# Designs tried in a protein design run: peptides against a protein of PDB entry 5EIB. Part 7

Target 1, 366 residues: chain A of PDB entry 5EIB
Amino acid sequence: VDLEPGTMDSVRSGPFGQIFRPDNFVFGQSGAGNNWAKGHYTEGAELVDSVLDVVRKESESCDCLQGFQLTHSLGGGTGSGMGTLLISKIREEYPDRIMNTFSVMPSPKVSDTVVEPYNATLSVHQLVENTDETYCIDNEALYDICFRTLKLTTPTYGDLNHLVSATMSGVTTCLRFPGQLNADLRKLAVNMVPFPRLHFFMPGFAPLTSRGSQQYRALTVPELTQQMFDSKNMMAACDPRHGRYLTVAAIFRGRMSMKEVDEQMLNVQNKNSSYFVEWIPNNVKTAVCDIPPRGLKMSATFIGNSTAIQELFKRISEQFTAMFRRKAFLHWYTGEGMDEMEFTEAESNMNDLVSEYQQYQDATAD
Target 2, 366 residues: chain A of PDB entry 5EIB as posed
Amino acid sequence: VDLEPGTMDSVRSGPFGQIFRPDNFVFGQSGAGNNWAKGHYTEGAELVDSVLDVVRKESESCDCLQGFQLTHSLGGGTGSGMGTLLISKIREEYPDRIMNTFSVMPSPKVSDTVVEPYNATLSVHQLVENTDETYSIDNEALYDICFRTLKLTTPTYGDLNHLVSATMSGVTTCLRFPGQLNADLRKLAVNMVPFPRLHFFMPGFAPLTSRGSQQYRALTVPELTQQMFDSKNMMAACDPRHGRYLTVAAIFRGRMSMKEVDEQMLNVQNKNSSYFVEWIPNNVKTAVCDIPPRGLKMSATFIGNSTAIQELFKRISEQFTAMFRRKAFLHWYTGEGMDEMEFTEAESNMNDLVSEYQQYQDATAD

## One batch from the design tools (peptide; made by RFdiffusion4, then SolubleMPNN)

Design b1_p8_4_s2 (from b1_p8_4, 4 letters changed)
Fold by OpenDDE base, seed 2:
Structure b1_p8_4_s2 (fold): chain B 366 residues (1-366), chain A 8 residues (1-8)
Amino acid sequence: as target 1 above (366 residues)
Amino acid sequence: SEAKAAAR
């Protein structure tokens, strides 16, 4: 789905364009112009019914519909505005199904789009209310990984999207292969989301290795475990040491000893016990899939529900507040039928979410 | 390929 036709042509001409049904390409003629309000109330609202017709048709073809997965950007107008409109409409029609998102967070290090803080804040407000699971994929973290860890001098969107695809493959492993922990979206939600509003995840992937070092790196279970818990391997620009893990899932892929995985996972929890809440029992889950990702012998994917995710929301809130106090570009949104109150409500709900994470960070077992 | 992700 896109409000621009050129995006669909790029997907169709791509190496995987033939895996999608031609009738499932829904697109507009007028893009959102990086405006959430155009995506949500005008251009996106004109297209949404055509998307819902496709969603219904594909849902009816499922033997067992678990839920929906949306991949979108929160900085752009289409992914943010139309994406959150679609989430709302799908939730209204399918209230008993899991809504899962891969939400790409904007960063000034990656994009010069000045209004991204508005689009992100308005989107987060919708995601708090209308999703069950949200993977926070932060362009700032992706850029820093590409530059610092992968030693790419000029990271491209292709390099960032490559990390996104590896992460998405990792977190969906249990859904795609039989006999795994968290084998459905609902089981994942039960294990990862102790409180309904606190459903924002920090994903991570290992190994992250520069091209020059790949030939010399042994892939071992201890090294994968250590890298997976390293803050430098997080796909969200938060330091887990500044918060506490509510829940964790670790997904190992490849031929390895389950005993060795369990020993290393116990060791990393014990070493980092101060960074976990003590009042949630059995809050770390581990899965092992014998099928490695393509071109690796083994990998590990991390899913963390951490109170440190508040650092990401605080960054967006600070940027939002600096613009909104000046009413900078606000007329572009109000001209599409938005009220200034919607901005204030979205800011308030995101600040409430930050306060909720802080409350559970400070909570004791007593 | 998923391999290229870890290999970049």
Scores: peptide ipSAE 0.007, ipTM 0.475, DockQ to the pose 0.021
Fold by OpenDDE base, seed 1:
Structure b1_p8_4_s2 (fold): chain B 366 residues (1-366), chain A 8 residues (1-8)
Amino acid sequence: as target 1 above (366 residues)
Amino acid sequence: SEAKAAAR
């Protein structure tokens, strides 16, 4: 789905374009112009019914519909505005199904689009209410990984999207291969989301190795475990050491000792015990899938529900507030039929979310 | 305290 035809043509002409049904390409002509309100109230609203017709058709063809997975950006107009409209409409029609998102958070390091903080804040407001689980894929963190860890001097969208694809492949491993922990979206939500609003995950993938160092690096369970829990390996720009993990899932892939995995996972929890809440027993879940990802002998994928994720939301909120205090660019949103009150409501709800994370961070067992 | 009560 896109409000621009060019994106659909790129997907169709791509190496995997043939895996998608032609009738499932739903696209507009005008785009959203990086405006959430165009995506949500005008251009996106004109297209949403055509998307819902496809969603219904595909849902009816499912033997067992678990839920939906949306991949979108929060900085753009289509992914943010139309994406959240689509989430709302799907939630209304399928209230008992899991809504999962891969939400790409904007960063000034990656994009010069000045209104991205508005689009992100308005999107987060919708995601808090209408999703059951959201993977926060932060372009800030992806850029930093590409630059610092992968030693890419000028990270591209291709480099960032490679990390996104590895992460998405990792977190969906348990859904795609039988006999795994969190084998369905609902089980994942039950294990990862102790409080309904606190469903924003920090993902991570290991190994991340620069091209020049790949030949010299042995892949071991200890190294994967260490890298996966390293703050520099998080695909959300927050430091887990500034918060506490509510829940964690680790998905190992490849031929390895389950005993060694369990030992290393216990060791990392014990070493980092101050960074876990003590009042959620057995809050770390581990899965091992014998099937490695393509091109690797082994990998580990991290899913963290951490109160440190508030750093990401604070960054967006600070950027939002700096513009909104001056009413900068608001006329582009209000001109599409949006109320200024929705900005205030979205800011408030995101600040409430930050406060909720802080409350659970400060909660003790006593 | 309230956070603990909600976790129970």
Scores: peptide ipSAE 0.007, ipTM 0.376, DockQ to the pose 0.080; fails the geometry check
Fold by OpenDDE base, seed 4:
Structure b1_p8_4_s2 (fold): chain B 366 residues (1-366), chain A 8 residues (1-8)
Amino acid sequence: as target 1 above (366 residues)
Amino acid sequence: SEAKAAAR
């Protein structure tokens, strides 16, 4: 789905374009112009029914519909505005299905779009209410990984999207291969989301290795485990040491010893015990899939529900507040039928979410 | 497209 035709043409002409049904390409002509309001109330609202018709058709073809997964950006107009409209409409029609998102968070390090903090704040407000699971894929973290870890001098969107694709492949491993932990979206939610609003995940992937170092790096379970828990490997720009893990899932892929995985996972928990909440027993889950990702002997994918995610929301909120206090660019949103009150409500709900994370960070076992 | 060059 896009409000611009060119994205659909790129997907259709791509190496995997033939895996998608032609009738499932739903697109507009005008785009959202990086405006959440165009995505949500005007251009996106004109297209949403055509998308819902496709969603219904595909849902009816499922023998066992678990839920939905959306991949979208929060900085743009289409992914943010139309994406959250679509989430809302799907949630209304399928209230008992899991809503999962891969939400790409904007960063001034990656994009020059000035209004991204508005689009992100308005989107997060919708995601808090209408999603069950949200993978926070932060362009700031992706850029930093590309630059610092991968040693890319000038990271591209292609380089960032490579990390996104590796993460998405990792977190969906248990859904795609039988006999795994969190084999369905609902089991993932039950294991990862102790409180309904606190459903924002920090993803991570290992191995992340620069091209120059790949030939010298052994892929071992200890190295994967150490890298997976390293703050520099988090695909959300948060330091887990500034918060506490509520829940963690680790997904190992490849031929490895389950005993070695369990030993390393126990060791990393014990070393980092101060960074876990003490009042959620058995809050680290581990899965091992014997099928490695393409081109690797082994990998590990991290999913963290941590109170440190508040650093990401604080960053967006600070950027939002700096513009909103000046009413900068608001006329582009109000001109599409938005009220200024919706901005204030979205800011308030994001600040409440930050406060909730802080409350659970400071909570001790009584 | 290219990402911004950011100082460390």
Scores: peptide ipSAE 0.000, ipTM 0.387, DockQ to the pose 0.019
Fold by OpenDDE base, seed 5:
Structure b1_p8_4_s2 (fold): chain B 366 residues (1-366), chain A 8 residues (1-8)
Amino acid sequence: as target 1 above (366 residues)
Amino acid sequence: SEAKAAAR
């Protein structure tokens, strides 16, 4: 789905474009112009019914519909505005189904779009209410990984999207292969989401290796385990050491010893025990899939529900507040039928979410 | 390929 036709042509002409049904390409003509309100109330609202018709058709063809997975950006008008409109409409029609998102968080290091903090804040407000599981894929973190870890001098969207694709493949492993932990979206939610609003995940992937070092790197269970818990490997620009893990899932892929995985996972928890909440017992889950990702012998994917995710929301909130206090660019949103009150409500809800994370960070077992 | 993913 896109509000621009050119994106669909790019997907269709791509190496996998033929795997999608032609009728499942739904697109507009005008685009959202990086405006959440155009995505949500005008251009996106004109297109949403056509998307819902496709969603219904595909849902009816499912033997057992678990839920929905949306991949979108929160900085752009289409992904943010129309994406959250779709989430809302799908939630209304399928209230008993899991809503899962891969939400790409904006960063000034990656994009010069000045209004991204508005689009992100308005989107987070919708995601708090209408999603069950949200993977926070932060362009800030992706850029830093590309630059610092992968040694890419000038990270591109292609380089960032590569990390996104690896992460998405990793976190969906248990859904795609039988007999795994979190084998369905609902089981994942039950294991990962202790409180309904606290459903924002810090994903991570290992191995991350620069091209120059790839030939010298051993792929071992200890190295994968150490790397996936390293703050530098988090796909969200948060330091887990500044918060506490509520829940963790680790998905190992490849031929490895389950015993060695369990030993290393226990060791990393014990070494980092101060970074876990003490009042959620057995809050780390591990899965091992014998099928490695294509072209790796082994990998590990990390899913963390950490109170440190508040650092991401604080960053967005600070940027939002700086613009909103000046009413900068608001006329572009109000001109599409939005009220300034919706901005204030979205800011408030995101600040409440931050406060909730802080409350559970400071909570003791006693 | 998922591997080319980690190597770029």
Scores: peptide ipSAE 0.006, ipTM 0.452, DockQ to the pose 0.021; fails the geometry check

Design b1_p8_4_s3 (from b1_p8_4, 5 letters changed)
Fold by OpenDDE base, seed 1:
Structure b1_p8_4_s3 (fold): chain B 366 residues (1-366), chain A 8 residues (1-8)
Amino acid sequence: as target 1 above (366 residues)
Amino acid sequence: MEAKAAWR
């Protein structure tokens, strides 16, 4: 789905364009112009019914529909505005199904789009209410990984999207290979989401290795475990040491000892016990899949529900507030039928979410 | 922008 035809042509002409049914390409002509309101109330609203018709058709063809997975950006107009409109409409029609998202957070390090804080804040407001699970994939963290860890001097969208694809492949492993922990979206939600609004995940992937160092690095379970819990490997720009883990899932892939995995996972929890809440028993889940990712002998994927995720929302909120106090660019949104009240409500709800994470960070068992 | 695929 896109409001621009050129994106769909790029997907169709790409190496995997033939995986998708031709009738499942739904696209507009005008684009959203990086405006959430165009995606949500005008251009996106004109296209949404055509997308819902495809969603219904594909849902009816499923033997067992678990839910939906949306991949979108929060900085743009289509992914943010139309993406959140689709989430709302799908949730209204399928209230008993899981809504999962891969939400790409904007960063000034990656994009010069000045209105990204508005688009992100308006999107987060919708995601808090209308999703069950949201993977926070932060362009700032992806850029920093590419630059610092992968030693790329000038990270490209191709480099960032490669990290996104590795992470998405990792977190969906249990869904794609039956018999694993969290083998369905609902079981993942039950294990990862202790409170309904606190469903924003910090993903991570290991191994992350620069091209020049790949040939010299042995892949071991201890090294994967250590790297997976390193703050520098998080795909969200948060330091887990500034918060507490509510829940964690670790997905190992490749031929390895389950005993060694369990020992290393216990060791990392014990070493980092101050960064876990003590009042959620058995809050770390581990899965092992014998099938490695393509091109690797083994990998580990991390899913963290951490109160440190508030750092990401605070960053967006600060950027939003700096623009909104000046009413900068608001006429582009109000001209599409938005009220200034919707901005204030979205800001308030995101600040409430930050306060909720802080409350559970400060909570003790006593 | 040439997509420098890091993991090829």
Scores: peptide ipSAE 0.006, ipTM 0.461, DockQ to the pose 0.019; fails the geometry check
Fold by OpenDDE base, seed 5:
Structure b1_p8_4_s3 (fold): chain B 366 residues (1-366), chain A 8 residues (1-8)
Amino acid sequence: as target 1 above (366 residues)
Amino acid sequence: MEAKAAWR
């Protein structure tokens, strides 16, 4: 789905364009112009019914519909505005299905789009209410990984999207390769989301290796485990050491000893025990899939529900507040039928979310 | 070969 036709043409002409049904390409003509309001109330609202018709058709064709997975950006108008409109409409029609998102958070290091903080804040407001699971894929973290860890001097969207694809492949492993674990979207939510609003995850991937170092790196379970818990491997620009893990999932892929995985996972928990809440017992889940990702012998994917995610929301909130106090660019949104109150409500709800994460960070067992 | 996935 896109509000611009050129994106769909690029997908269709791409190496995987043939895997999608032609009728499942739903697109507009005008785009959202990086405006959430165009995505949500005007251009996106004109297209949403056509998307819902496709969603219904595909849902009816499912043997067992677990839920929906949306991949979108929160900085752009289409991904943010129309994406959250779709989430709302799908949630309304399928209230008993899991709503899962891969939400790409904007960063000034990656994009010069001035209104991204508005689009992100308005989107987060919708995601808090209408999603069950949100993987926060932060362009700032992706950029920093590409630059610092991968040693790419000028990270491209292709480089960032490679990390996104690796992470998405990792977190969906248990859904695509159901083994002994009966891993489904609902089971993931039950294990990862102790409180309904606190469903924003920090994903991470290992190994992250620069092209120059790939030949010299031994992939071992201890190394994967250590990297997976390293703040430098987080796909959200948050330091887990500044918060506490509510819940963690680790997904190992490749031929490895399950015993060794269990030992290393226990060791890393014990070593980092101060960064976990003590009042959630057995809050770390581990999965092993014998099928490695393409091009790797083994990998580990991390899913963290951490109170440190508030750093991401605080960053967005600070940027939002700086613009909103000046009413900068608001006329582009109000001209599409938005009220200034919707901005204030979205800011308030995101600040409440930050306060909730802080409350649970400071909570003791007493 | 059925991929064995284990969640604990």
Scores: peptide ipSAE 0.013, ipTM 0.495, DockQ to the pose 0.029; fails the geometry check
Fold by OpenDDE base, seed 3:
Structure b1_p8_4_s3 (fold): chain B 366 residues (1-366), chain A 8 residues (1-8)
Amino acid sequence: as target 1 above (366 residues)
Amino acid sequence: MEAKAAWR
């Protein structure tokens, strides 16, 4: 789905364009112009029913519908505005199904789009209410991984998207290979989300190795485990050492010893025990799939529900507040039928979310 | 053609 036709043409002409049914390409002509309000209330609202018709058709073809997975950007107008509209409409029609998202967070390091803080804040407000699981993929963290860890001098969107694809492949491993831990979306939510609003995850992937260092790096369970819990490997721009893990899932892929995985997972928990809440017992889950990713002997994917994710929301909130206090660019949103009240409600809800994460960070076992 | 991040 897109509000621009050129994106659909790029997908169709791509190496995998033929895997998608032509009738499932739903697109507009005008685009959102990086405006959430165009995505949510005008251009996107005109297109949403056509998307819902496709969603219904595909849902009816499922023997057992678990839920929905959306992948979108929060910085743009289409992914943010129309994406959150679609989430809301799907949640209304399918209230008993899991809503999962891969949400790409904007960063000034990667994009020059000035209104991204508005689009992100308005989107987070919708995601808090209408999703069950949200993987926070931060463009800042992706850029920093590409630059610092992968030693790419000028990271491209292709380089960032490679990390995203590896992460998405990792977190969906249990869904694609039956018999694993968290083999369904609901079971993942039950294990990962202790409180309904606290459903924002920091993903991570291992191995991440620069081309120059590949020959010196061993692909071992200890090395994967160590890298997976390293703050530098988090694909959300927050430091897990500044918060506490509520829950963690680790997904290992490849031929490895289950015993060695369990030992290394226990060791890393014990080493980092101060960064876990003590009042959630057995809050680390581990899965092993014998099928490695293409081109790797083994990998590990991390899913963390950490109170440190508040750093990401604080960053967005600070950028939002700096613009909103001056009413900068606000007329582009109000001109699409938005009220200033919706901005203040979205800001308030995101600040409440930050406060909730802080409350659970500071909570002790009674 | 700048590769738009698939997520814009």
Scores: peptide ipSAE 0.012, ipTM 0.417, DockQ to the pose 0.027; fails the geometry check
Fold by OpenDDE base, seed 4:
Structure b1_p8_4_s3 (fold): chain B 366 residues (1-366), chain A 8 residues (1-8)
Amino acid sequence: as target 1 above (366 residues)
Amino acid sequence: MEAKAAWR
């Protein structure tokens, strides 16, 4: 789905364009112009029914519909505005199904789009209410990984999207291959989300190695485990050491010793015990899948529900507040039928979410 | 070989 036809043509002409049904390409003509309001109330609202018709048709063809997975950017108008409209409409029609998102957070290091903090804040407000699981894929963190870890002098969207694709492949491993733990979206939610609003995940993928160092790096379970829990490996720009893990899932892929995985996972928990809440028993889940990702002997994918995610929301909130206090660019949104009150409500709800994470960070075992 | 995922 896109509000621009050129995106669909790029997907269709791509190496995997043939895996999608032609009738499942739903697109507009005008785009959203990086405006959430165009995506949500005007251009996106005109297209949403056509998307819902496709969603219904595909849902009816499922033997067992678990839920929905949306991949979108919160900085752009289509992904943010139309994406959150779709989430709302799908949630209304399928209230008992899991809503899962891969939400790409904007960063000034990656994009010069000045209104991204508005689009992101308005989107987070919708995601808090209408999603069950949200993977926070932060362009800030992706850029830093590309630059610092991968040693890319000038990271591109292609480089960032490579990290996104590796992460998405990792977290969906349990859905695509037979396994015992988190084999469905609902079981993942039950294990990862202790409180309904606290469903924003810090993803990570290992190994991440620069091209020049790949020949010298051993792929071992200890190294994967150590890298996966490193703050520099998080695909959300927050330091887990500034918060506490509510829940963690680790998904190992490849031929490895389960005993070694269990030992390393226990060791990393014990070393980092101060960064876990003590009042959630068995809050770390581990998976091993014998099938490695393409081109690797082994990998690990990290999913963290951490109170440190508030650093990401604080960054967006600070950027939002700096513009909103001056009413900068608001006329582009109000001209599409938005009220300034919706901005204030979205800011308030995101600040409440930050306060909730802080409350659970400071909570002790009774 | 069936992909066995063992979760613990």
Scores: peptide ipSAE 0.008, ipTM 0.474, DockQ to the pose 0.027; fails the geometry check

